Peptides against a protein of PDB entry 5ZKO. Designs and how they scored, part 4

Target 1, 44 residues: chain A of PDB entry 5ZKO
Amino acid sequence: SASNPRKFSEKIALQKQRQAEETAAFEEVMMDIGSTRLQAQKLR

## One batch from the design tools (peptide; made by RFdiffusion4, then SolubleMPNN)

Design b1_p8_7_s2 (from b1_p8_7, 4 letters changed)
Fold by OpenDDE base, seed 1:
Structure b1_p8_7_s2 (fold): chain B 44 residues (1-44), chain C 44 residues (1-44), chain A 8 residues (1-8)
Amino acid sequence: as target 1 above (44 residues)
Amino acid sequence: as target 1 above (44 residues)
Amino acid sequence: MAMLRRLA
């Protein structure tokens, strides 16, 4: 069959995983920025 | 200075770029699935 | 890239 539902599902699942990983990485960046800001204030 | 606004901005911009790239990749997967489905129907 | 911090 030219249409392969399992392969389509695998492609979708892989891309959903990558999107979630990039979101998590962005959240970590925002935490780092917040932490750096707080630490800088303590050292003033 | 312990706080570097430019470096923070660069981190944010980089992560937003990565998120946009993963969204574009997902859209491409969905277009491929749609195209494959349409092509399969034509060959039946 | 520098290591990202988990704790504030």
Scores: peptide ipSAE 0.139, ipTM 0.675, DockQ to the pose 0.042; fails the geometry check
Fold by OpenDDE base, seed 4:
Structure b1_p8_7_s2 (fold): chain B 44 residues (1-44), chain C 44 residues (1-44), chain A 8 residues (1-8)
Amino acid sequence: as target 1 above (44 residues)
Amino acid sequence: as target 1 above (44 residues)
Amino acid sequence: MAMLRRLA
């Protein structure tokens, strides 16, 4: 059925979005760690 | 505090796990698509 | 036909 390729593409797109969101969340965590480290340096 | 580095490492590990799980989910989707395509070929 | 599993 011609609908199958479209459904597949939507599923792929959704999964790509999830991967991008998890990457962004990881980058946010790393930024927070970096900021904490910088703050700790300022306190010394 | 000495606990901060450990908490940071745990947070990083959790986020890495999430990324790996999303990658695995994507691979599963692609495998299902591949299987569907192969089945469609057999039906012709 | 194989149906794509719902992603958890």
Scores: peptide ipSAE 0.135, ipTM 0.665, DockQ to the pose 0.105
Fold by OpenDDE base, seed 5:
Structure b1_p8_7_s2 (fold): chain B 44 residues (1-44), chain C 44 residues (1-44), chain A 8 residues (1-8)
Amino acid sequence: as target 1 above (44 residues)
Amino acid sequence: as target 1 above (44 residues)
Amino acid sequence: MAMLRRLA
């Protein structure tokens, strides 16, 4: 917006950061599951 | 994992939910910015 | 799930 361009850009950046953090958290969950599967395979 | 399949599926579902919530929050920010721009256009 | 592993 022409009235508060900095505030709007900051809000967009903050939401993009939150999306990236949740993506990273999801990848960490998938890595843990994947490593658990590999460990189970090696023990069989 | 074969040991705790329910717990892993629940963790995946929870992270997907968080991703969807952050996407919705981003869309709300963009809608607010868009409506503010439209209002400014109408007032000029 | 209690502890995350970096390496398998």
Scores: peptide ipSAE 0.127, ipTM 0.671, DockQ to the pose 0.037
Fold by OpenDDE base, seed 3:
Structure b1_p8_7_s2 (fold): chain B 44 residues (1-44), chain C 44 residues (1-44), chain A 8 residues (1-8)
Amino acid sequence: as target 1 above (44 residues)
Amino acid sequence: as target 1 above (44 residues)
Amino acid sequence: MAMLRRLA
């Protein structure tokens, strides 16, 4: 409800946290792929 | 491995999908809050 | 999922 701004802020904060976690997971995946690619180049 | 580009692309695609879903969830939360606020204003 | 690398 409009009378419960704390609950709204908590929902927003939780969703922002989830977005940040998914971004971090994506960066980790890309880092792993980049590392694998670099390793493959060094082994040539 | 660098020899499995399909698996890398699948990982990236899955993570991008998760990010999009979290963005959509955030937009839905904000839309609900906005609607509630507008309703409260109309009831004054 | 395999363990992810921390360093390039």
Scores: peptide ipSAE 0.136, ipTM 0.672, DockQ to the pose 0.038

Design b1_p8_7_s3 (from b1_p8_7, 4 letters changed)
Fold by OpenDDE base, seed 4:
Structure b1_p8_7_s3 (fold): chain B 44 residues (1-44), chain C 44 residues (1-44), chain A 8 residues (1-8)
Amino acid sequence: as target 1 above (44 residues)
Amino acid sequence: as target 1 above (44 residues)
Amino acid sequence: FAMRRLLA
């Protein structure tokens, strides 16, 4: 069968989106941890 | 409440695992595309 | 808490 470059491009774009979403989730987790740490320091 | 560094560490580790899995999935997609491209070239 | 959503 002929290659489908458009479909390949779509698959790549989808996977890049997933990676970006996981990165954003990680950053949110780190922000929460950082905020918690800051609060803990205030209570010492 | 007291911070739970161990739980934070576990969450970070889990998120890093997800990122690695998404990267591996992307690499697999790219390998599949590359293999398809190679096969297409052989049929020309 | 973002951590809870991360695990869900």
Scores: peptide ipSAE 0.238, ipTM 0.693, DockQ to the pose 0.097
Fold by OpenDDE base, seed 3:
Structure b1_p8_7_s3 (fold): chain B 44 residues (1-44), chain C 44 residues (1-44), chain A 8 residues (1-8)
Amino acid sequence: as target 1 above (44 residues)
Amino acid sequence: as target 1 above (44 residues)
Amino acid sequence: FAMRRLLA
């Protein structure tokens, strides 16, 4: 409700935190894939 | 592993889907806030 | 591998 602006702010902040965590996890996966590809190339 | 490119593709696609869902949820919250503000303004 | 964290 409009009577609880701080609560809305907290909900939004929590959602943004989740999104940032998912982005970080995705970037880690992409880095791992990149490292694996580089390793495979070096071994050839 | 590099031997399962389709599996990696699926994992990445799933992560992107989750990010899209979170974005949609955020937009819905913002719309609700906007509607509440508009309603309050009309009632004044 | 980070895939496990991604899907958790």
Scores: peptide ipSAE 0.250, ipTM 0.692, DockQ to the pose 0.093
Fold by OpenDDE base, seed 5:
Structure b1_p8_7_s3 (fold): chain B 44 residues (1-44), chain C 44 residues (1-44), chain A 8 residues (1-8)
Amino acid sequence: as target 1 above (44 residues)
Amino acid sequence: as target 1 above (44 residues)
Amino acid sequence: FAMRRLLA
């Protein structure tokens, strides 16, 4: 129903937010792995 | 701890899967909106 | 560990 364009926009915005949150979580994981790799390198 | 590289790889893969699922959900929403737009166009 | 937080 084209009668609720605002609702559709809100749903899209919410979905984009979820994608951004998943990306941020991934970056946090990669940063943690990176720091672990750096620590391992220092201990060699 | 670099002692669990397989575990890290699995977690990364899981996170990438989550991102893909969110993308698929977004595409489904957009397809639904697109079909609604097409229906509205037909009714004009 | 960030991964544990991610899966919670």
Scores: peptide ipSAE 0.240, ipTM 0.692, DockQ to the pose 0.104
Fold by OpenDDE base, seed 2:
Structure b1_p8_7_s3 (fold): chain B 44 residues (1-44), chain C 44 residues (1-44), chain A 8 residues (1-8)
Amino acid sequence: as target 1 above (44 residues)
Amino acid sequence: as target 1 above (44 residues)
Amino acid sequence: FAMRRLLA
């Protein structure tokens, strides 16, 4: 594993970004579900 | 958005799994970096 | 639905 410190930091940063993107995707799904529930309530 | 509650729960579960997988991937990267640092220390 | 985009 002859990578330099810069490459290590880049890999860490990339992984942190992926984690943040997955969190954002989850929040979007939850917002959509919440909106659907709200719509169902309004239609009653 | 005419999905049923079961489908919602499945989607939430899938997203949680993705988050866990990204966390595991991050930990693997960090372990590799740690191993590289340890090797560098041993070679001195 | 956001999940469809996520699953693609």
Scores: peptide ipSAE 0.237, ipTM 0.695, DockQ to the pose 0.110; fails the geometry check

Design b1_p8_7_s4 (from b1_p8_7, 4 letters changed)
Fold by OpenDDE base, seed 5:
Structure b1_p8_7_s4 (fold): chain B 44 residues (1-44), chain C 44 residues (1-44), chain A 8 residues (1-8)
Amino acid sequence: as target 1 above (44 residues)
Amino acid sequence: as target 1 above (44 residues)
Amino acid sequence: MAMRRLLA
Protein backbone atom coordinates (compact mmCIF):
# COMPACT_ATOMS: atom_id res chain seq x y z
CA SER B 1 0.00 0.00 0.00
CA ALA B 2 1.12 3.55 -0.70
CA SER B 3 0.30 4.19 2.96
CA ASN B 4 3.09 1.83 4.07
CA PRO B 5 6.17 2.86 2.05
CA ARG B 6 8.48 2.09 4.97
CA LYS B 7 7.15 -1.45 5.25
CA PHE B 8 7.68 -2.04 1.54
CA SER B 9 11.22 -0.71 1.69
CA GLU B 10 11.93 -2.95 4.67
CA LYS B 11 10.63 -5.98 2.81
CA ILE B 12 12.81 -5.19 -0.20
CA ALA B 13 15.84 -4.67 2.02
CA LEU B 14 15.27 -7.99 3.79
CA GLN B 15 15.10 -9.90 0.51
CA LYS B 16 18.23 -8.17 -0.79
CA GLN B 17 19.98 -9.13 2.43
CA ARG B 18 18.97 -12.76 1.98
CA GLN B 19 20.28 -12.75 -1.58
CA ALA B 20 23.60 -11.36 -0.38
CA GLU B 21 23.83 -13.95 2.39
CA GLU B 22 23.25 -16.79 -0.05
CA THR B 23 25.92 -15.34 -2.35
CA ALA B 24 28.34 -15.23 0.57
CA ALA B 25 27.49 -18.83 1.45
CA PHE B 26 28.17 -19.86 -2.15
CA GLU B 27 31.53 -18.09 -2.13
CA GLU B 28 32.43 -19.91 1.08
CA VAL B 29 31.55 -23.24 -0.53
CA MET B 30 33.73 -22.43 -3.54
CA MET B 31 36.59 -21.33 -1.30
CA ASP B 32 36.44 -24.60 0.64
CA ILE B 33 36.38 -26.64 -2.54
CA GLY B 34 39.19 -24.58 -4.07
CA SER B 35 41.40 -24.94 -1.03
CA THR B 36 40.74 -28.68 -0.96
CA ARG B 37 41.79 -28.91 -4.60
CA LEU B 38 44.96 -26.97 -3.89
CA GLN B 39 45.77 -29.24 -0.97
CA ALA B 40 45.26 -32.30 -3.12
CA GLN B 41 47.56 -30.84 -5.79
CA LYS B 42 50.31 -30.17 -3.28
CA LEU B 43 50.10 -33.67 -1.85
CA ARG B 44 50.47 -35.34 -5.27
CA SER C 1 38.60 -33.71 -1.86
CA ALA C 2 39.17 -34.98 -5.38
CA SER C 3 37.84 -38.29 -4.06
CA ASN C 4 34.40 -36.72 -3.42
CA PRO C 5 33.51 -34.88 -6.65
CA ARG C 6 29.84 -35.82 -6.36
CA LYS C 7 29.63 -34.31 -2.88
CA PHE C 8 31.19 -31.06 -4.07
CA SER C 9 28.83 -30.84 -7.04
CA GLU C 10 25.88 -31.45 -4.73
CA LYS C 11 27.00 -28.66 -2.42
CA ILE C 12 27.34 -26.25 -5.36
CA ALA C 13 23.92 -27.25 -6.69
CA LEU C 14 22.29 -26.71 -3.29
CA GLN C 15 23.71 -23.20 -2.97
CA LYS C 16 22.64 -22.32 -6.51
CA GLN C 17 19.16 -23.57 -5.68
CA ARG C 18 19.03 -21.36 -2.59
CA GLN C 19 20.11 -18.33 -4.63
CA ALA C 20 17.34 -19.03 -7.13
CA GLU C 21 14.77 -19.42 -4.35
CA GLU C 22 15.72 -16.08 -2.83
CA THR C 23 15.49 -14.45 -6.27
CA ALA C 24 12.01 -15.89 -6.69
CA ALA C 25 11.04 -14.60 -3.25
CA PHE C 26 12.29 -11.14 -4.19
CA GLU C 27 10.28 -11.18 -7.42
CA GLU C 28 7.18 -12.13 -5.44
CA VAL C 29 7.75 -9.19 -3.09
CA MET C 30 8.10 -6.81 -6.03
CA MET C 31 4.98 -8.22 -7.67
CA ASP C 32 2.97 -7.70 -4.50
CA ILE C 33 4.22 -4.14 -4.13
CA GLY C 34 3.59 -3.41 -7.82
CA SER C 35 0.06 -4.75 -7.72
CA THR C 36 -0.64 -2.75 -4.57
CA ARG C 37 0.55 0.41 -6.33
CA LEU C 38 -1.66 -0.32 -9.31
CA GLN C 39 -4.65 -0.87 -7.04
CA ALA C 40 -4.00 2.40 -5.26
CA GLN C 41 -3.79 4.21 -8.61
CA LYS C 42 -7.10 2.77 -9.77
CA LEU C 43 -8.85 3.71 -6.55
CA ARG C 44 -7.76 7.37 -6.73
CA MET A 1 33.90 -31.47 3.60
CA ALA A 2 31.92 -29.52 6.17
CA MET A 3 28.53 -27.96 5.54
CA ARG A 4 28.36 -24.80 7.60
CA ARG A 5 24.97 -24.03 9.09
CA LEU A 6 23.31 -20.98 7.61
CA LEU A 7 21.98 -18.34 9.95
CA ALA A 8 18.25 -18.61 10.85
Scores: peptide ipSAE 0.138, ipTM 0.685, DockQ to the pose 0.118
Fold by OpenDDE base, seed 2:
Structure b1_p8_7_s4 (fold): chain B 44 residues (1-44), chain C 44 residues (1-44), chain A 8 residues (1-8)
Amino acid sequence: as target 1 above (44 residues)
Amino acid sequence: as target 1 above (44 residues)
Amino acid sequence: MAMRRLLA
């Protein structure tokens, strides 16, 4: 099917997007943990 | 709460697992595309 | 709030 190359590229792009989203989610978790730790230190 | 450090480590581990799973999913997509392309070439 | 979001 002539649409296969387009469909393949879309599938690749979608997976790359998911990887980026999971990286962003990880960074958010690390920021939240870091903020929590910093706040805990500040309150001591 | 004394359980916070454990919960934080679990959250980090979970996100790392998700990243690895998305990488594996991407590799599977690439393998499928590669196989499809190779098959198409073979049939020519 | 950050801790709650993290652990949810």
Scores: peptide ipSAE 0.136, ipTM 0.668, DockQ to the pose 0.097
Fold by OpenDDE base, seed 3:
Structure b1_p8_7_s4 (fold): chain B 44 residues (1-44), chain C 44 residues (1-44), chain A 8 residues (1-8)
Amino acid sequence: as target 1 above (44 residues)
Amino acid sequence: as target 1 above (44 residues)
Amino acid sequence: MAMRRLLA
């Protein structure tokens, strides 16, 4: 069906979006760790 | 708190797991596309 | 606040 390519493309796009979101979440975790460390150093 | 490093590590591990799962999901989508294409060719 | 948000 000609609709299948579109559906597949949409599914791929969704998965790529999820990957990007999880990467961003990981980076946020690392940023929070870094920020916390920086704050701790400033308070010393 | 000494528990914070463990909690941070667990959070990081969870995010890495999610990234891997989303990558696997993406690969599954691509596999399904490839399989569908192969089947379509066989039916011609 | 950062640690609490991280662990939430």
Scores: peptide ipSAE 0.134, ipTM 0.669, DockQ to the pose 0.099
Fold by OpenDDE base, seed 4:
Structure b1_p8_7_s4 (fold): chain B 44 residues (1-44), chain C 44 residues (1-44), chain A 8 residues (1-8)
Amino acid sequence: as target 1 above (44 residues)
Amino acid sequence: as target 1 above (44 residues)
Amino acid sequence: MAMRRLLA
């Protein structure tokens, strides 16, 4: 039977979305750490 | 109060792990597609 | 707040 390249493309797109979301989550963590560091500097 | 850099490092490590896992999942999808293509070639 | 969010 014919392969379903559309289904493959959808699967790839979904995984790319997950990768992007995890990158965004990591960047949010780093932003929060940066804000905490800046606040700590202000307290000194 | 003192910041908890150990907790920050753990959070960073967790997010890096998630990124790596999503990369591995993507590679698995691509491997499955590759195997399907190879099987299709053998059927011809 | 940032630290609390990181620990959640």
Scores: peptide ipSAE 0.140, ipTM 0.671, DockQ to the pose 0.095

Design b1_p8_8_s2 (from b1_p8_8, 4 letters changed)
Fold by OpenDDE base, seed 3:
Structure b1_p8_8_s2 (fold): chain B 44 residues (1-44), chain C 44 residues (1-44), chain A 8 residues (1-8)
Amino acid sequence: as target 1 above (44 residues)
Amino acid sequence: as target 1 above (44 residues)
Amino acid sequence: LAKLMALL
């Protein structure tokens, strides 16, 4: 049975990596919003 | 320019959904670990 | 998470 603690830790690490990647993608969207706001303010 | 607040909100919502899905996948792995531990304890 | 990995 592949109930190997090592395999569980590998799966956990992979899921945490994916969560970090999705957080980074969210932060990129937020940065784009912030940049666009700053550009709009400079045009005022 | 697609600097539409609606498009930003849609992107944010999509990224939050992906983060929630990855969290659920992590919780599933943790549940599998817990179940396996319980089974191992029953065999002792 | 680190504490959990340490238990595995």
Scores: peptide ipSAE 0.072, ipTM 0.674, DockQ to the pose 0.044
Fold by OpenDDE base, seed 1:
Structure b1_p8_8_s2 (fold): chain B 44 residues (1-44), chain C 44 residues (1-44), chain A 8 residues (1-8)
Amino acid sequence: as target 1 above (44 residues)
Amino acid sequence: as target 1 above (44 residues)
Amino acid sequence: LAKLMALL
Protein backbone atom coordinates (compact mmCIF):
# COMPACT_ATOMS: atom_id res chain seq x y z
CA SER B 1 0.00 0.00 0.00
CA ALA B 2 1.22 3.51 -0.84
CA SER B 3 2.65 5.40 2.13
CA ASN B 4 0.65 8.63 2.29
CA PRO B 5 2.78 10.75 4.66
CA ARG B 6 0.43 13.71 4.26
CA LYS B 7 -2.47 11.66 5.57
CA PHE B 8 -0.34 10.53 8.53
CA SER B 9 0.64 14.11 9.38
CA GLU B 10 -3.02 15.16 9.23
CA LYS B 11 -3.96 12.27 11.53
CA ILE B 12 -1.24 13.24 14.03
CA ALA B 13 -2.32 16.89 13.98
CA LEU B 14 -5.95 15.92 14.64
CA GLN B 15 -4.93 13.63 17.52
CA LYS B 16 -2.82 16.37 19.10
CA GLN B 17 -5.74 18.78 18.81
CA ARG B 18 -8.04 16.29 20.55
CA GLN B 19 -5.47 15.78 23.32
CA ALA B 20 -5.28 19.54 23.85
CA GLU B 21 -9.08 19.82 23.96
CA GLU B 22 -9.31 17.04 26.55
CA THR B 23 -6.58 18.72 28.63
CA ALA B 24 -8.50 22.00 28.49
CA ALA B 25 -11.67 20.21 29.59
CA PHE B 26 -9.77 18.70 32.52
CA GLU B 27 -8.43 22.12 33.53
CA GLU B 28 -11.98 23.51 33.41
CA VAL B 29 -13.15 20.80 35.82
CA MET B 30 -10.25 21.63 38.15
CA MET B 31 -11.15 25.33 38.06
CA ASP B 32 -14.76 24.49 38.90
CA ILE B 33 -13.61 22.42 41.87
CA GLY B 34 -11.30 25.18 43.06
CA SER B 35 -13.97 27.86 42.74
CA THR B 36 -16.62 25.75 44.46
CA ARG B 37 -14.28 24.87 47.33
CA LEU B 38 -13.32 28.49 47.82
CA GLN B 39 -16.98 29.54 47.87
CA ALA B 40 -17.87 26.81 50.34
CA GLN B 41 -14.96 27.81 52.57
CA LYS B 42 -16.06 31.47 52.55
CA LEU B 43 -19.63 30.61 53.50
CA ARG B 44 -18.50 28.59 56.52
CA SER C 1 -24.61 25.49 44.82
CA ALA C 2 -23.88 22.25 46.70
CA SER C 3 -20.35 20.93 46.26
CA ASN C 4 -20.81 17.41 44.91
CA PRO C 5 -17.30 15.95 45.32
CA ARG C 6 -18.45 12.60 43.95
CA LYS C 7 -19.57 14.23 40.72
CA PHE C 8 -16.27 16.08 40.42
CA SER C 9 -14.25 12.91 40.97
CA GLU C 10 -16.33 11.13 38.33
CA LYS C 11 -15.75 13.99 35.88
CA ILE C 12 -11.99 13.86 36.50
CA ALA C 13 -11.92 10.10 36.00
CA LEU C 14 -13.81 10.39 32.71
CA GLN C 15 -11.47 13.12 31.44
CA LYS C 16 -8.41 11.02 32.34
CA GLN C 17 -9.90 8.08 30.47
CA ARG C 18 -10.47 10.23 27.38
CA GLN C 19 -6.89 11.51 27.54
CA ALA C 20 -5.60 7.93 27.71
CA GLU C 21 -7.75 6.90 24.74
CA GLU C 22 -6.47 9.81 22.64
CA THR C 23 -2.88 8.93 23.61
CA ALA C 24 -3.47 5.33 22.54
CA ALA C 25 -4.89 6.53 19.22
CA PHE C 26 -1.77 8.67 18.70
CA GLU C 27 0.49 5.71 19.45
CA GLU C 28 -1.45 3.63 16.91
CA VAL C 29 -0.79 6.25 14.23
CA MET C 30 2.91 6.23 15.14
CA MET C 31 3.03 2.44 14.85
CA ASP C 32 1.39 2.63 11.43
CA ILE C 33 4.00 5.17 10.30
CA GLY C 34 6.84 3.02 11.64
CA SER C 35 5.51 -0.13 9.99
CA THR C 36 4.90 1.61 6.66
CA ARG C 37 8.37 3.18 6.65
CA LEU C 38 10.01 -0.12 7.45
CA GLN C 39 8.11 -1.82 4.62
CA ALA C 40 9.00 0.94 2.18
CA GLN C 41 12.66 0.73 3.20
CA LYS C 42 12.71 -3.04 2.66
CA LEU C 43 11.19 -2.75 -0.81
CA ARG C 44 13.83 -0.25 -1.92
CA LEU A 1 6.14 16.37 17.11
CA ALA A 2 7.02 19.40 15.00
CA LYS A 3 10.04 17.54 13.60
CA LEU A 4 7.85 14.55 12.84
CA MET A 5 5.32 16.75 11.06
CA ALA A 6 8.12 18.24 8.99
CA LEU A 7 9.08 14.76 7.76
CA LEU A 8 5.52 13.90 6.67
Scores: peptide ipSAE 0.077, ipTM 0.675, DockQ to the pose 0.049
Fold by OpenDDE base, seed 4:
Structure b1_p8_8_s2 (fold): chain B 44 residues (1-44), chain C 44 residues (1-44), chain A 8 residues (1-8)
Amino acid sequence: as target 1 above (44 residues)
Amino acid sequence: as target 1 above (44 residues)
Amino acid sequence: LAKLMALL
């Protein structure tokens, strides 16, 4: 396929977005764990 | 919610898997770009 | 990657 710089840049941008979204989802999981742990400590 | 170490570990493992899959998808995009560039150079 | 971004 011909080098289409525009299409390649769009693909890269999309993958970077997905990567960032998955990172955010991971951070949310870690926040939930941290919050749950804090709640358990408060109830002790 | 009660600290469920098993469920938390499963959530973390799942998110790590997703992160790895998105990284692999990014690498595939980069390989495609590299291959296309190489093909264009061969046809020059 | 930085060189690829420079193509933008």
Scores: peptide ipSAE 0.062, ipTM 0.673, DockQ to the pose 0.034
Fold by OpenDDE base, seed 2:
Structure b1_p8_8_s2 (fold): chain B 44 residues (1-44), chain C 44 residues (1-44), chain A 8 residues (1-8)
Amino acid sequence: as target 1 above (44 residues)
Amino acid sequence: as target 1 above (44 residues)
Amino acid sequence: LAKLMALL
């Protein structure tokens, strides 16, 4: 049957949330790398 | 201890993979919506 | 995306 537009909207919203979460996780990794590099520089 | 640059590289690669997978999943959802809409139009 | 969501 014609998929309920509401269900499509929910699927899209869920996928957008997942994409945002993965982006945030990537930024966290980059921040950890950045902080480690900064610490290493300060110890010189 | 200074996190091994190799481990950072692995973490980055893993996160890039996850982002690509979530993008692909989003595209799949959009394709399903598009196909459903096209079918509904053909039935008119 | 916001435009797409508005159509659903």
Scores: peptide ipSAE 0.075, ipTM 0.672, DockQ to the pose 0.041

Design b1_p8_8_s3 (from b1_p8_8 with A1L A5M)
Fold by OpenDDE base, seed 4:
Structure b1_p8_8_s3 (fold): chain B 44 residues (1-44), chain C 44 residues (1-44), chain A 8 residues (1-8)
Amino acid sequence: as target 1 above (44 residues)
Amino acid sequence: as target 1 above (44 residues)
Amino acid sequence: LARLMALR
């Protein structure tokens, strides 16, 4: 069916979006940890 | 607090797990598309 | 820090 290629492209796009969102969430966590470490160094 | 490093490590591990799961889900989608394409080629 | 401690 001609709709299958479109459905596949939509599914691929959705999964790529999820991967990007999880990467951004990971980077935010690492930034917060980095900021906390920098603050701890300033308190010493 | 001594619990903060453990909480950070747990959060990092959780985010890495989510990234791996989303990668696996993407690979599964691509495999399904590949299998569908191969089946379509066999039907021709 | 609060976001790191928050369960998603």
Scores: peptide ipSAE 0.151, ipTM 0.682, DockQ to the pose 0.075
Fold by OpenDDE base, seed 5:
Structure b1_p8_8_s3 (fold): chain B 44 residues (1-44), chain C 44 residues (1-44), chain A 8 residues (1-8)
Amino acid sequence: as target 1 above (44 residues)
Amino acid sequence: as target 1 above (44 residues)
Amino acid sequence: LARLMALR
């Protein structure tokens, strides 16, 4: 049935979205750690 | 306090693990789609 | 960091 290709494309799009969300979460973690390090350097 | 670097490294490791898990899930989706396409070709 | 964990 022609509906299978659409469902597969939707599944791929959902997984790509999840990958992007986890990348964004990682970047936020690194930014928070970087800012904390900079603050610690300024206080010394 | 010296405990902050350890907690930051743990958070980085957790985010790297999540990225790897989402990559594995994407590869599984692509494998399932690829196998389904191959099956459909064989049945035609 | 706590805010990132709260979104799940």
Scores: peptide ipSAE 0.147, ipTM 0.686, DockQ to the pose 0.115
Fold by OpenDDE base, seed 2:
Structure b1_p8_8_s3 (fold): chain B 44 residues (1-44), chain C 44 residues (1-44), chain A 8 residues (1-8)
Amino acid sequence: as target 1 above (44 residues)
Amino acid sequence: as target 1 above (44 residues)
Amino acid sequence: LARLMALR
């Protein structure tokens, strides 16, 4: 089916997007934890 | 709260797990696409 | 943190 290459590229692009979203989510968690730790240190 | 460090480590571990799962899912998609392409070439 | 994790 001539649409298969297009569908394959769409699947790859979708998974790359999910990878990037999970990376961004991880970075956000790390920033929040880092901020919390820094705040806790500042208040001591 | 004394439980905060434990909760932070759990959050980090959870996000690392999600990253690994999304990587595995991407690799599976790439294998399926690669297999399909190889099969299509073999049948020509 | 709690809100961010609830959406995931």
Scores: peptide ipSAE 0.146, ipTM 0.685, DockQ to the pose 0.109
Fold by OpenDDE base, seed 3:
Structure b1_p8_8_s3 (fold): chain B 44 residues (1-44), chain C 44 residues (1-44), chain A 8 residues (1-8)
Amino acid sequence: as target 1 above (44 residues)
Amino acid sequence: as target 1 above (44 residues)
Amino acid sequence: LARLMALR
């Protein structure tokens, strides 16, 4: 069906979005850890 | 708590796993599209 | 530290 290319593009776009969301979640985790570490150092 | 570093490492590991899973899913989608395209060309 | 966002 001529709709297959569209469905493929939608599937790729969705997967790219998921990848970006997981990257953003990782960055947030790393920022929180970094902030905690900095705070712990300042309190010494 | 001394357990915080462990919790942080577990969280990082989990997030890296999710990123790898999403990458694998993307590669699978691209392989399926490539295979479908090749099949369509052979049937012409 | 804000509880790192619940497992998405």
Scores: peptide ipSAE 0.150, ipTM 0.685, DockQ to the pose 0.077; fails the geometry check

## One batch from the design tools (peptide; made by RFdiffusion4, then SolubleMPNN)

Design b1_p9_1_s1 (from b1_p9_1, 3 letters changed)
Fold by OpenDDE base, seed 5:
Structure b1_p9_1_s1 (fold): chain B 44 residues (1-44), chain C 44 residues (1-44), chain A 9 residues (1-9)
Amino acid sequence: as target 1 above (44 residues)
Amino acid sequence: as target 1 above (44 residues)
Amino acid sequence: LEELARLLA
């Protein structure tokens, strides 16, 4: 139907947002790893 | 600490799993779009 | 994945 394209585009946009959020969460994990390494270096 | 690498690797693995799940969800949306297009073609 | 391995090492 004529309204389906909008609905699908919104669904796609929502999924892309979710993927971006998961990417951000991953980057946070990596930041924690980095900070841990920095701390370990400073303790030497 | 010596145990941190395992913990971090597990966190990373979990995040990668989540990303894969979101990718699968996206693919499902695309499948729905494809099926809708197929239906529209058949109705013509 | 290699970059990730480097960060964990």
Scores: peptide ipSAE 0.118, ipTM 0.672, DockQ to the pose 0.050
Fold by OpenDDE base, seed 1:
Formats: structure tokens, sequence, C-alpha cells
Structure b1_p9_1_s1 (fold): chain B 44 residues (1-44), chain C 44 residues (1-44), chain A 9 residues (1-9)
């Protein structure tokens, strides 16, 4: 139907947003690891 | 602390899993678009 | 994913 293209585009956009959010969350975890390593060095 | 590496690795694994799931969801949407196009052709 | 590899090494 004519409404399908719009609905699909919206779903795609939503999924891309979610992927970006999960990527950001991953990057945060990696930053925390780096921070932990830095702190460990300071305490030595 | 010595427990941090394990905790971080678990968080990383979880985030990677989520990313994979969102990728799969995106692929499903794209497949649905393809299916819709195929159906439209059959009805013509 | 090189960062991940470094963490696990």
Amino acid sequence: as target 1 above (44 residues)
Amino acid sequence: as target 1 above (44 residues)
Amino acid sequence: LEELARLLA
C-alpha cells in the first residue's frame, strides 16, 4: 500500500537511532576502562 | 580493582549483543520492504 | 574493535 514506504522509513530511522545509542553506550564502557587503567597507574 | 576487568568485559559483551540484535532488526525491516515490493509486482 | 582486543590481551 501507499502508506508502507513512510512506515518503513520511520522504522528504519528508529533502528538507526537505536544502533547509535548502543554504540554510544559501548564507547562509554570503553572510556570507563581507560579511566580505570589511568587511576590504577596513579595509585602505583 | 581486580574485579573491574571482568565486569567491564561483561558490559562490553552485553553491548555487542545489543548491537547485533538491533542490526538484525534493521535487516528484518529491509527484508519486509523487499517483500512488499515483490508482492506489488505480483499484483500488477 | 581493536580496543576490545587490547582489553582482553
Scores: peptide ipSAE 0.119, ipTM 0.680, DockQ to the pose 0.053
Fold by OpenDDE base, seed 3:
Structure b1_p9_1_s1 (fold): chain B 44 residues (1-44), chain C 44 residues (1-44), chain A 9 residues (1-9)
Amino acid sequence: as target 1 above (44 residues)
Amino acid sequence: as target 1 above (44 residues)
Amino acid sequence: LEELARLLA
């Protein structure tokens, strides 16, 4: 049906958004690790 | 603290799992699109 | 991935 392509595109967009959000969450964790490492170095 | 690396690794693992799940969901959508396309061709 | 590995090392 003609609506299917639009519905599929919306689903794809949603999944890409979720992937981006999870990537952002990962990057935040990495930044926390980096900050911890920097703090540890400063305490040496 | 010595527990921080483990906690961070666990968080990373969780985020990677979520990313994989979202990728799988995306692939499922793509398969559905492919199936729909195949069906449309068969009806021609 | 490599950057992550470096941070965890």
Scores: peptide ipSAE 0.119, ipTM 0.678, DockQ to the pose 0.051; fails the geometry check
Fold by OpenDDE base, seed 4:
Structure b1_p9_1_s1 (fold): chain B 44 residues (1-44), chain C 44 residues (1-44), chain A 9 residues (1-9)
Amino acid sequence: as target 1 above (44 residues)
Amino acid sequence: as target 1 above (44 residues)
Amino acid sequence: LEELARLLA
């Protein structure tokens, strides 16, 4: 149907958004690890 | 604390799982597009 | 991932 291309493009856009959000969440975890390491080093 | 490394590793593992799941979902959408295209071509 | 590897080492 004529609506299929639009539906697919919307689904792709949504998935790309989710991928970006999960990447950002991963980077936040890594930043927390980095900050924790720095704090631990300062306490040594 | 001694539990921090484990907590971080678990969070990272979870985020990597989510990234893989979102990638798989994206690939499924692309596969659906491909199959739809093939069907459309057969109907032409 | 590199940071994770260092944590787990």
Scores: peptide ipSAE 0.120, ipTM 0.678, DockQ to the pose 0.049

